# Ledger of designs, part 217: peptides against a protein of PDB entry 2FGR

Target 1, 331 residues: chain A of PDB entry 2FGR
Amino acid sequence: SSVTLFGIVDTNVAYVNKDAAGDSRYGLGTSGASTSRLGLRGTEDLGGGLKAGFWLEGEIFGDDGNASGFNFKRRSTVSLSGNFGEVRLGRDLVPTSQKLTSYDLFSATGIGPFMGFRNWAAGQGADDNGIRANNLISYYTPNFGGFNAGFGYAFDEKQTIGTADSVGRYIGGYVAYDNGPLSASLGLAQQKTAVGGLATDRDEITLGASYNFGVAKLSGLLQQTKFKRDIGGDIKTNSYMLGASAPVGGVGEVKLQYALYDQKAIDSKAHQITLGYVHNLSKRTALYGNLAFLKNKDASTLGLQAKGVYAGGVQAGESQTGVQVGIRHAF

## One batch from the design tools (peptide; made by RFdiffusion4, then SolubleMPNN)

Design b2_p23_5_s3 (from b2_p23_5, 15 letters changed)
Fold by OpenDDE base, seed 2:
Formats: C-alpha cells, structure tokens, sequence
Structure b2_p23_5_s3 (fold): chain B 331 residues (1-331), chain A 23 residues (1-23)
C-alpha cells in the first residue's frame, strides 16, 4: 500500500470594480488558477490487476487559514479499480461535471471559468450547481479505442425540504471519445432538489469538445440547465463557451475564453470574456494573471467568482471587470 | 450566431426531453 500527501496553495490579489452596491472590492483571494487543497490518497494492490484506493481532499483557504474549518468535501472516496475501470463510493465530483469541466480552459476555477455549472434557480439543495454529490456511487469505464463513459447515482437518504422529498438524489453520466488531439463528450444528469420548498428537478445536458493543434488548443461547451418546478414554470439557462489556449515561450500558457449565459426565465443574457496567463517558474510553482469582463444585460445580475474577495452578484444590467494576480504552488 | 445558438438550444431541449422519458 502507498499513502501520498498532496496539495495546492493558490493565493492571489484580486479586484472587481463592482459589487451588489456598485462599489469596488479588492483584497487577498484564493484559488485563482487552481483550487487550493490538501489531500491524502493511496492505493493497495490486491493482485490480479485489482486495486483498492482511497482519496480524501479538502479545500484550503490561504487568505484566512480555513477560518470556517477544514473538511473533505472536495472528495472522500473509497474505490476499486482494475481492467473493468473504477468504482467509487463517497462524495466526489459527479461524473458529468468531472468530464465536462475538462473542456473549461480555466478548470472551473477563478474569475475565468465556464459558470454553466450553477444553481440558476435558488435551489435549496447543497449541491444544486451540479458539481458534486454526497452519498455518490460512481463508475468509470476504461478507454476503449478512445471511447469512455462514466455513470453516477447519489442517494437522497430521504432528505426533505418543505414538501420536496428525495432532495439530493442524483442520476447522471457521460459518454466520450478521447483520442490523440480530439476530445468530445455528451453528459446528461438529473438532480432532485427544492425551490421555495417545492419539489424541483435540476436537469442538465452538456456537450463538450476540444482539439489540440499542438500550437494551440480550441475548446467548446454547450449546456442547458433546467430547473423544473412544480409551480411557477421552468428556469432554463442555455450556456455556451468557446476558448483557445496556446503555449508561450515553453514556460507559459495564454488562455482566452468567451461564454454566453442565456437566462430564459428572465429573458436576459450575460457575456463573459477572460484573458489568462500562467507563467511556470517550475513544475510545481507558477505565477498567473486573469483579466475577466462580465456584461450583464437586462435583468441579469451575474458576478465573477473572485473567491475570498467577492463572489456575489451585481445590479441588474451592470458590467463587472475582475483581475487576479497570484501564485500557485503544488506539493 | 443567434440562429446557430437557437438551433443548438433546440437540439439540447430535444435530448433533455428524451432523457426525461428514460428517467
């Protein structure tokens, strides 16, 4: 058996020009290029190609030293793996987010990421962003000539909110083709939740693709999220992303990503554009900078996710500019 | 751009409806 301690400390200076009051916010933020984390993982060879594994991972907040406490809410799994693939038991990324966020050039982190994996409806479930689940069983296939898949089910454990039962139940999966420079995937998920104390289904469909030209990578996402409410009609968002990345001088990477969030329930769009740069000082240490612009239209109130500084909304129809400059260190 | 986005949105909606029929 082996046990590995691992982590990332990512801390930045961040600025946003508008909060919900129209005021600027600035300070020390966390997780601008990668989510800061501490983890333990290990494997045991059981023979015959079978392995047991564990993974415990929690978020680190370097700005406040984890003032809200430390937990393993990023991942807390036991696994069996072999020629059949991998089965995981415990809290993790749901299969849909694990696969489809891989097309986000900002890796679901900082002010630049694709924000489609969101609670669009004030859902009362703990994980109504569609990123993780409690009580999760997951299965991941091997790669068969490029083809791979993942499936997951999370138990609700009779969690209730208002009149809603089965809150936190997840079912979902993806199919993918990953071969050489090409990746493409389709993900489908449903999560049971509540909105206003009423039963609500969070349905998600996501298409992702990327191609690596060597000199540059292109990536795209198409997503629909629909909160199906028993009363008040559906809350639907169509989200689109297109991004490009390129290596710079053998030690850097530049990223440009655009996203559009078409919020159908409020007939309002938001546009996000982000320029990012990562400079590798070593294999483990990087400097980074992100510049993001978010334009809300009409009733849209989206804000950039400057974690540790400001991650709230803005006034309806307002634009927000964000900057992050930071250090990422992996151990 | 808007027409392509709408076509893609409709294709996603149909696939969501197909998922709902399987669940």
Amino acid sequence: as target 1 above (331 residues)
Amino acid sequence: SSALAELLARALERRREALEALL
Scores: peptide ipSAE 0.012, ipTM 0.408, DockQ to the pose 0.011
Fold by OpenDDE base, seed 1:
Structure b2_p23_5_s3 (fold): chain B 331 residues (1-331), chain A 23 residues (1-23)
Amino acid sequence: as target 1 above (331 residues)
Amino acid sequence: SSALAELLARALERRREALEALL
């Protein structure tokens, strides 16, 4: 058997020029280039090409030393793997999120990431952002000539909110083609939740693609999220992302990403543009800087996710500028 | 660019409606 302790400590100085009151916020933030984490993982060879695995991972908040506690809510899985692929039991990224967030050049964290994986409807479920699930069974295929897939089901365990039953049930999966410089994927998911104490289905469809030209990488996402409420109109958001990254001087990476969030229920758009730079001091240590601009239109109130400083919304139709400068260390 | 994104969104919506009709 092998057991590996691993982690990332990512801490930054962050600034946003507007909060919900229109005031600036600044301070020490976390997870600007990668989510800060502590984890344990291991594998056991069972013979015959079968392996057992475990993975326990929690988030680290370097600004306050985890004052709200530590847990393994990032991932807590046991698995079997072999020539058939991998089966996982326990809380994890849902298959759709695990695959489709890989096209985000900002690693689904900080002020620059694609924000499409969101609770768009004030859903009352803990995971209504479509990122993770409790009580999850997942299966991942091997890669067959570039083709791969992942599937997941999460049990609701008769969880109720108001009159809504089956809360937290997830079903979803993706199909993908990953061959050399090309990656392309289609993901579909449904999660049962509640909005205003009423049953609601969170349906998601996501298309992702990337191509690595060597000198630069292009990446894109197309997503629709729809909260289907038993009473009231659907809450639909169409999210689009296009990004580019390029190596700089053998030790750096520059990133530029644009996203559009078309919030149909409020007939309002938000535009996000982010410039990022990572400077590798070593294989494990990097300096980074992110500059993000978020323009809300009409009734849109989206805010940049400066974790540890400010992650709330802004006033309707307001623009927000965010900066993060930090250190990432992996161990 | 926006028109292509909207065409793709409509194509995805039609595929979703077709999948919803199968469920």
Scores: peptide ipSAE 0.009, ipTM 0.392, DockQ to the pose 0.011
Fold by OpenDDE base, seed 5:
Structure b2_p23_5_s3 (fold): chain B 331 residues (1-331), chain A 23 residues (1-23)
Amino acid sequence: as target 1 above (331 residues)
Amino acid sequence: SSALAELLARALERRREALEALL
C-alpha cells in the first residue's frame, strides 16, 4: 500500500472595503487561490485491475494555526476503483459539485469564484450549499469516448430539525462530455433540509461548459437553486457565470470572470466581476493577486468570501470591493 | 439582464418543473 502526505498552504493579505456595518476589513486571510489543506491518501493494488483507496483531507487555516481544530471534513473516503470506475464511501464533494465547480476558473476559492453553490435560504442543514455531504456513497464512471457520469446518495440517518425529517439526504448526479478542448456537463441534485424548522427541498440544476482554445479558455455556468419550502413559497436563485483565462509568458495565468446572481425571492440581483493573476515561481509555489467587485442591487446583501478576514454580507444594495495578494505553496 | 439570460432562465425552469414531476 502507498501512503502520500500532501498539502497546500495558501495565505494572503486581504482587504474588503465594506462589511455589514459599512466598515473596511483587512488582514491576513487564507485560501485565496487554492484551499489550504493537509491530507493523507493511498492506494492498494488488489489484483485483477481492482484497487482500494483512502483519502483523508482537512482544511488548514494558516492565519490562526487551526485554532478551532483540525478535521477531515474536506474528504474522508474509502474507495474501490477499476475498469468499472470508482465507488467512494464517506464525506466528500457531492458528484454535482465535484464536476460542475470544475468550470469555475477560480476553483471555488477566494474572492473570485462562482458563488452559486450556496445556502440561499438560511437552510439549517450542515451542507445546504450543495458542495459536500456526510454519509455519502458516490460512483464515478470511466470516460467512454468523452462521455462520463457521476452519481451520489447521502443518508439522512433520521436527522431531524424542527418538524423536518430526512435532513441531509442527498440524491444527485451529472452527465458529462469531456473530449479534447471541450467539456460540457449537466448536474441535477436534491437535498433535504429545513428552513425555519420546516421541511425544505434544496433542488439544484447546473449546466457547465468550457472550451480550451490553447491561447485562452472560455468557461460558463448556468445554475438554478430552489429551496422548496412547505410553507412560505420557494426561494429561487438563478446564477450565471462566464469566464476567460489565458496563460501569460509560460509562468503566469490571467483570469477574468463575471457572475450574476438573480435572487428571485427578494427580486434582487448581484453582479460579481473578478480579475485574477497567478505567477508560478515554481511547480509548487505561486504568487497571486485577485481583484473583485460585487455590486448588490435592491435587497441583495452578498459579500465576497475573503476567508480569514471577512466573509459576511454587506448592507442591502451596497457594493463591495475585495483584494487578495498571497502565496500558495503545494507539497 | 440580457434577453439571453432570461431565455436560459426559462429553459432551466421548464427542465426543473419536468424533473419535479418525475420526483
Scores: peptide ipSAE 0.010, ipTM 0.403, DockQ to the pose 0.011
Fold by OpenDDE base, seed 4:
Structure b2_p23_5_s3 (fold): chain B 331 residues (1-331), chain A 23 residues (1-23)
Amino acid sequence: as target 1 above (331 residues)
Amino acid sequence: SSALAELLARALERRREALEALL
């Protein structure tokens, strides 16, 4: 068996021009280009093409030295893999988020990412953003001529919130085609949660695609999230993303991404545009900068996710500008 | 691996060897 220690320390200086009070926030933030992490992983060859694996990964907060503690909430899996694919047991990215966030050019972190994987309805479940689940069983197929799929089920373990008795149950999966420059995927998920102490279904449909033209990559997402409540009707959000990235000078990458969040329950839209640049000093160390603009309309209160500085909302109809400049180091 | 990664890996390996010696 082999055990590999790995990690990323990503720390930045961040600024946002508005918080919930209309004041600016600035300071040292984390995870602007990649989520900072510490992990252990390993594999064992069991013979006959069967392998065992483990993966333990937690988030690092380099600004405060993990003052809130350290845990393996990013991933804590044991797995079996072979010609049949991979089965995973334990907390992980759910199959839908694992696949569909791969189309986000900002790697689902910092001020630039697609924010569609969100708790849109004040859901009371811990993972109502649709990103991860506890008590998860996942299966991933091999790639068959480009075609691949992933499926997952998470047990609720009779977790209750108010009158909801199945909180944290997840069922979902994706089908995909990944061949050469093309990637395309369709994901479907349902998660049981509570809103206002009442049972609620979080339904998610996501379509993603990307194409690498060599000189540039295009990427897109289309998502619908519905929190289906027994009382008060559905809380529906339609999220759209289009992004482009291009290599610069052999060591750099420029990224531009637009997203629209059409929040149907409040008849309000938010528009996000982000420009990013990454400069690779080595295979392990990069400098980066992100510039994001978020325009809320009407009752929309979305904020940019400047982790470690400010990740809250803004006043209804307010616009927010964010900047991050940082160092990413991988070990 | 960083020097810290090697130190932690060696510390984990020593703990494994100590556990295997108790079994």
Scores: peptide ipSAE 0.000, ipTM 0.296, DockQ to the pose 0.048

Design b2_p23_5_s4 (from b2_p23_5, 17 letters changed)
Fold by OpenDDE base, seed 4:
Structure b2_p23_5_s4 (fold): chain B 331 residues (1-331), chain A 23 residues (1-23)
Amino acid sequence: as target 1 above (331 residues)
Amino acid sequence: SAALAEKLAEAERRRAEMLAELL
C-alpha cells in the first residue's frame, strides 16, 4: 500500500468595492486560484486489476491557520477500482459537480468561478449548492472510446427539517464524451431539501462543453437549477457561462470568463465577467491575479466569493468589482 | 497530428485530474 500526503496552500490579497452595506472590503483571502487543502490518499493493489483506495481531504485557511478547525469535508472516501471503473463510499463531490465544474476555467474557486452550483432558494440542507453530499455512494465508469459516466446516490438517513423527512438525499449522474481536444457532458441531479421547513426538491440539469484549439481553449456551461416547492411555486435559475483560456509565454495562462445568472423567481439577472492570469514559477508554485466584475440587475444581490475577505451579497441592483493577487503552492 | 491530440488529451486529463484534485 502507499500513502501520499498532499496539499495546496493558496493565499491572496483581495479587494471588493462593495459589501452588503455598500462598503469596501480588503485583506488576506484564501483559495483564489485553487482551493487550499490538506489530504491523505493511498492505494492498495489487491491483484487481478482490483485496487482499494482511500482519500481524506480538508480545506486549509492560510489566513487564520484553520482557526475554525479542520475536517475531511472535502472528501472522505474508501474506494474499489479496476477495469469496471471506480466505486466510492463516503463524502465527496457529487458526480454532477465533479464532472460539470471541470468546464469552469476558474476551477470553481475565487472571484471568477461559475456560481451556478448554488443554493438559490435559501434551502436549509447543508449541501444545497449541489457540490458535495454526505453518505454518498458513487460509481465512475472507465473511458470507453471517449464515452464515460458517473452516478451517485446519497442517503438522507432520515434527516428532517421542519416537515421535510428526506433532507440530503441525492440522486444524480452524468454522461460525457472526452476525446482529444473535445469534452462534452450532460448532468442531471435531484437533491431533497427543505425551504421554510417544507419539503423541496432541488432539480439540476447541466450541459458542459469545451474544446482545446491548442492556441486557446473554449469552455461553456448551460445550467438550470429548480427548487420545486409544493407551496409558493418553483425557484428557478438559468445559468450560462462562456470562457476562454490561452497559454502565455509557455509559463503563463490568461483566462476570460463570462456568466449570466437569470434568477426567475425574482425576475432578475446578474452578469459576471472575470479576467484571470496565472504565472507558473514552477510545477508547484504559481502567482495569480483575478479581476472580476459582477453586475446585479433589479432584485439580484449576488456577490463575488472573495473567501477570507468577503463572500456575502450586495444591495439589490448593485455592481461589485473584485481583485485577488496571490500565491498558490502545491506539495 | 495524433501526437498533438494525445498531448492535448493528456494535458486535459492532467487538468481534469488537477481540477478533480482542485475541486
Scores: peptide ipSAE 0.021, ipTM 0.411, DockQ to the pose 0.028; fails the geometry check
Fold by OpenDDE base, seed 2:
Parts: sequence; structure tokens; C-alpha cells
Structure b2_p23_5_s4 (fold): chain B 331 residues (1-331), chain A 23 residues (1-23)
Amino acid sequence: as target 1 above (331 residues)
Amino acid sequence: SAALAEKLAEAERRRAEMLAELL
């Protein structure tokens, strides 16, 4: 048996030139290159290639010292693993987000990430971004000559919101091919939620691919989300991402990523462009900088996620510029 | 529609409240 304490503290100075009032925001932010976390994990060898595992992980907010408290909402799993793969019980990343966010060169963190995994419809469920679920059972296959898959189901436990009676139910999975420089995946998910107190299905389809040329990596995502409401029609968003990363001088990494969010229900697009740089001072400590531009069109109100400073929307059709400069330390 | 733009703005506010749900 083993128990490992681990974590990341990532804190930055952040700036955005516009909030919802049109004013600038600046201050100390968190999690600009990696989500700050504290965790415990361990494994027990049960013999015959079978292992038990646990994982408890919570977010750290270094700017306020966790003023809202500490919890294990990032992950709280018990698992069995072996030649059959891994079964997990407990709150975790849903299989679709766990796999398909791996194509995001900004690792779903800070002002640069792909923002497609989102609550596009003011869904009233806790996890209507499609990232995590409570009451989750997950299964992950081994890698078979490159082929791998994951599947998950989350129980709703008869959670009700208004007339919706199955809120928080998730079903989803992915199939993937991961071999050498190539990765490609297809993910499908449905989550039950409520919008305006009415039952709503959050349907998601995501395609991801990446190729590592050694000197550079290319990565892409294609996603469609649909909030299927019983009344009022579908809220559909098509999200696209293309990114490139390259090593710099053996100690750095530069990243450039573009995303387009085509918000069909409001006939409005948003464009995101992010330039990032990470400078490794060691295996555990890095300096980083991110520069992001978000251009909203028409009725689009999207904001950059400068966590700890400003993560809200902007006025309709407004553009936002964001900067983060920070330190990441892993222990 | 204006109502859908408002719902998107509400979703952004809620995202700001649920910052711990980021990856």
C-alpha cells in the first residue's frame, strides 16, 4: 500500500480590460497554467494484477486561502484496476471531459483554454458544463494497440428542479486511438438537467485529434452541445479549436490556440485567440504568461476565465483582452 | 433573442460562481 500527498500552487497577476460594466479588472488570480490543488492518493496491490486505489483532490485558491472552504470536488474516487482496465466510483471528471480536454493545449485552465465544455443555457444542474459528475461510475479500458475507451454513468438520485425529476444523470463515453505521435477521439454524452425549472437534456458530441511532430504539436477539437428543452427549442453551440505548441530552448514551451464558439440560439459568434508561454525553472516550478483575446459578435457575452480576478461575461458584442503572469509550483 | 442573450449572461455569472468546476 502507498499514500502520496501531492499538489500544485499556481498563482498569477491577472488583468482583463472589460467586465460586465465595461470596466477593467486586475489583481491576484489563481490557476492560470494548472489548477491549484491538494490531493491524497494511494494504491494497494491485491495480488494477481488487481489493485485497489483511492484519490481525494480539492482545489486550492491561493489568493484568498480557500475562504469558501476546502472540499474534494475535483476527485473523490475509490477504484479497482488490473488487466481489464480501471473502474472508479465517486465524483470525478466524466470520461468525455477527461479524454477530450487532453487536446486543449491550455489544459482547460486559465484564460486560454477551449471553453466548449460549458453551461450554454443557464442549466440549473451543478455540473452543466459537462466536466464532472457526482454519483459517478466510470470504466476505462486498457490501451489495445492504440485503441482505448472510457464509459461513465452518474445517478441522478431522484434530484428534482422544478418539474425536472432526473437532474444530474449522466451517460457518456469515448473511443480513442492513441499511438506514438497520433491521438484521435470521439466522445458522446447526455446529461439530464433543468432550464427554467423544465427538464432539459444536455447532449454533447466532441471530436479531438492531435499530432506531435517533435518540433511542434498540432491539436484540434470539434464540438456540438445541445440543451434540448421541453419548451422553447434547442440551445445549440458549435465549438471549434485549433492549437499549436512548440518547445523553446529546452526549458520553455510556446502555445498558440484559436477557438470559435458559434452560438446558434442567439445567432452569435465568439472568437478566442491565446498566446501562452511556460518557462520551466525546474521539473516542479515554472513561470508562465498568457495573452488572450476574446471577440464577441452580436449578442455574444462570453468572458475570459481569469479565475480569482474576473470570470464573468462582458456586454453583448464587446471584446475582452486578458493577461496572466504567474508562478506554478508542484509538490 | 434578448431572452437567450440574458440566459447566456446568467450562465456566465453562474460559471464565475462555480470556478471550482474548471479542470
Scores: peptide ipSAE 0.023, ipTM 0.458, DockQ to the pose 0.014; fails the geometry check
Fold by OpenDDE base, seed 3:
Structure b2_p23_5_s4 (fold): chain B 331 residues (1-331), chain A 23 residues (1-23)
Amino acid sequence: as target 1 above (331 residues)
Amino acid sequence: SAALAEKLAEAERRRAEMLAELL
């Protein structure tokens, strides 16, 4: 049996030029290049190619020292793995988010991430962003000549909100091809939630692809999210992302990512552009800088996710600029 | 050069390990 302690401490100075009142915010933020975390993981060889595993992981807030406490809400799984793949029991990333967020070049809680995995409809469920689930069973196949898949089901446990009686039920999965420089995936998910105390289905379809040219990597996402309400019609968002990354001087990486969020229920678009740079001081320590611009149109109120400083919305039709400069350390 | 390809592969492996850890 092995037990590994691991983590990331990522802390930054952040600035956004507008909050919900139109005022600037600045201060010490967290998770600008990677989500800060503390975790325990381990494996036991059971013989015959079978392994048991555990994974316990929580978020760290370096700006306030975890003033709201610590928990294992990032992941709390027990698993069996072997030639058949891996079965996981417990709270985790849902298979769709685990696979499809891998195409985001800014996979952190900073100002650059793809914001498509979101609660677009004021859903009342705890995980209506489609990222994680409680009471989750997941299965991941091995990679067979590039082909792989994942499937997940989360129990609602008869959780009720208003008249909705199946809140938190998830069913979803992906199919993928991962071979050499190419990755491509299709994900499908449905989550049951409530909006205004009424039963609502959160349907999600996501396509992702990336190609590594050696000198640069290209990555893309295409997503549709629908909150299907019994009354008031669907709340639909189409999200698009295109990103590029390249190594710089053998110790750095530059990233550029564009995203478009077409919010159909309010006939309003938001455009996000992010430039990022990471400078590796070692294998474990990096300096980074992010510059993001978010342009809301019409009734759109989206804000950049400057976690620990300001992650709220802005006034309708307002633009927001964000900057983060920070240190990431992995242990 | 082979050294650049190896550094890129190691940076990508570290990125994939960090992304697999980030996921």
Scores: peptide ipSAE 0.016, ipTM 0.387, DockQ to the pose 0.023; fails the geometry check
Fold by OpenDDE base, seed 1:
Structure b2_p23_5_s4 (fold): chain B 331 residues (1-331), chain A 23 residues (1-23)
Amino acid sequence: as target 1 above (331 residues)
Amino acid sequence: SAALAEKLAEAERRRAEMLAELL
């Protein structure tokens, strides 16, 4: 058996030119290139090709020293793995987010990530962003000539909000092809939630693909989320992403990513463009900078996620510029 | 509707506060 302590401390100076009042915000933020984390993991060989595993991981907030506390809400799983693949029990990334966020060149964090995995409808469930679930059972297949899949089910445990009686139930999965320079995936998920105390289904479909040309990587996402409410029309968002990354001088990486969020319920679009640079001082330590532009149209109020500084919305139709400059250290 | 946009905007503000804690 082995136990590994691991983590990342990622802290930055961040700036956004507009908050909800139109004022600038700046300060020390966290998780600009990778989510800051502390984790424990281990494996036990049970013989016959069977292994037990555990994984406990929580977020670290280096700006305030975790003033709100520490937990294992990032992942808290026990697993069995072998020639059949891996079964996981416990809170984790849902299979759809685990696979489809891998196409995000900004690692699902900071001011540059694809923001499609979002609660678009004021869903009252804790995980209505479609990223993680409580009470989750997950299964991941082996890779068969490039083909792989993952499936998950989360129990609602009769959680109620208002008149909704199945809040937190998740069912979903992906199919993928991962071979050499090519990755492609299709994810489907449904989560039960509530909006305004009424039962609501969060349906999600996501397509992702990437290709590594050696000199550059291209990555793309196509997503649709629908919050299907028992009373009122569907809250639909179509999200699109296209990104490119390239190595620079053997020690750096430049990233450019564009996203479009077409918010159908308010007939409003938001455009995000982010330029990022990572400079590797070592295998474990990097400097980074991100520059993001978010253009809201019409009734759109989206804000850049400058964690620890300002992650709020802006006024309707306002544009926001964000900057992060920071240090990432892995251990 | 404008009322839905406003409720979504308010919910976005509250979520951004929570996302600052979870993502």
Scores: peptide ipSAE 0.015, ipTM 0.424, DockQ to the pose 0.014; fails the geometry check

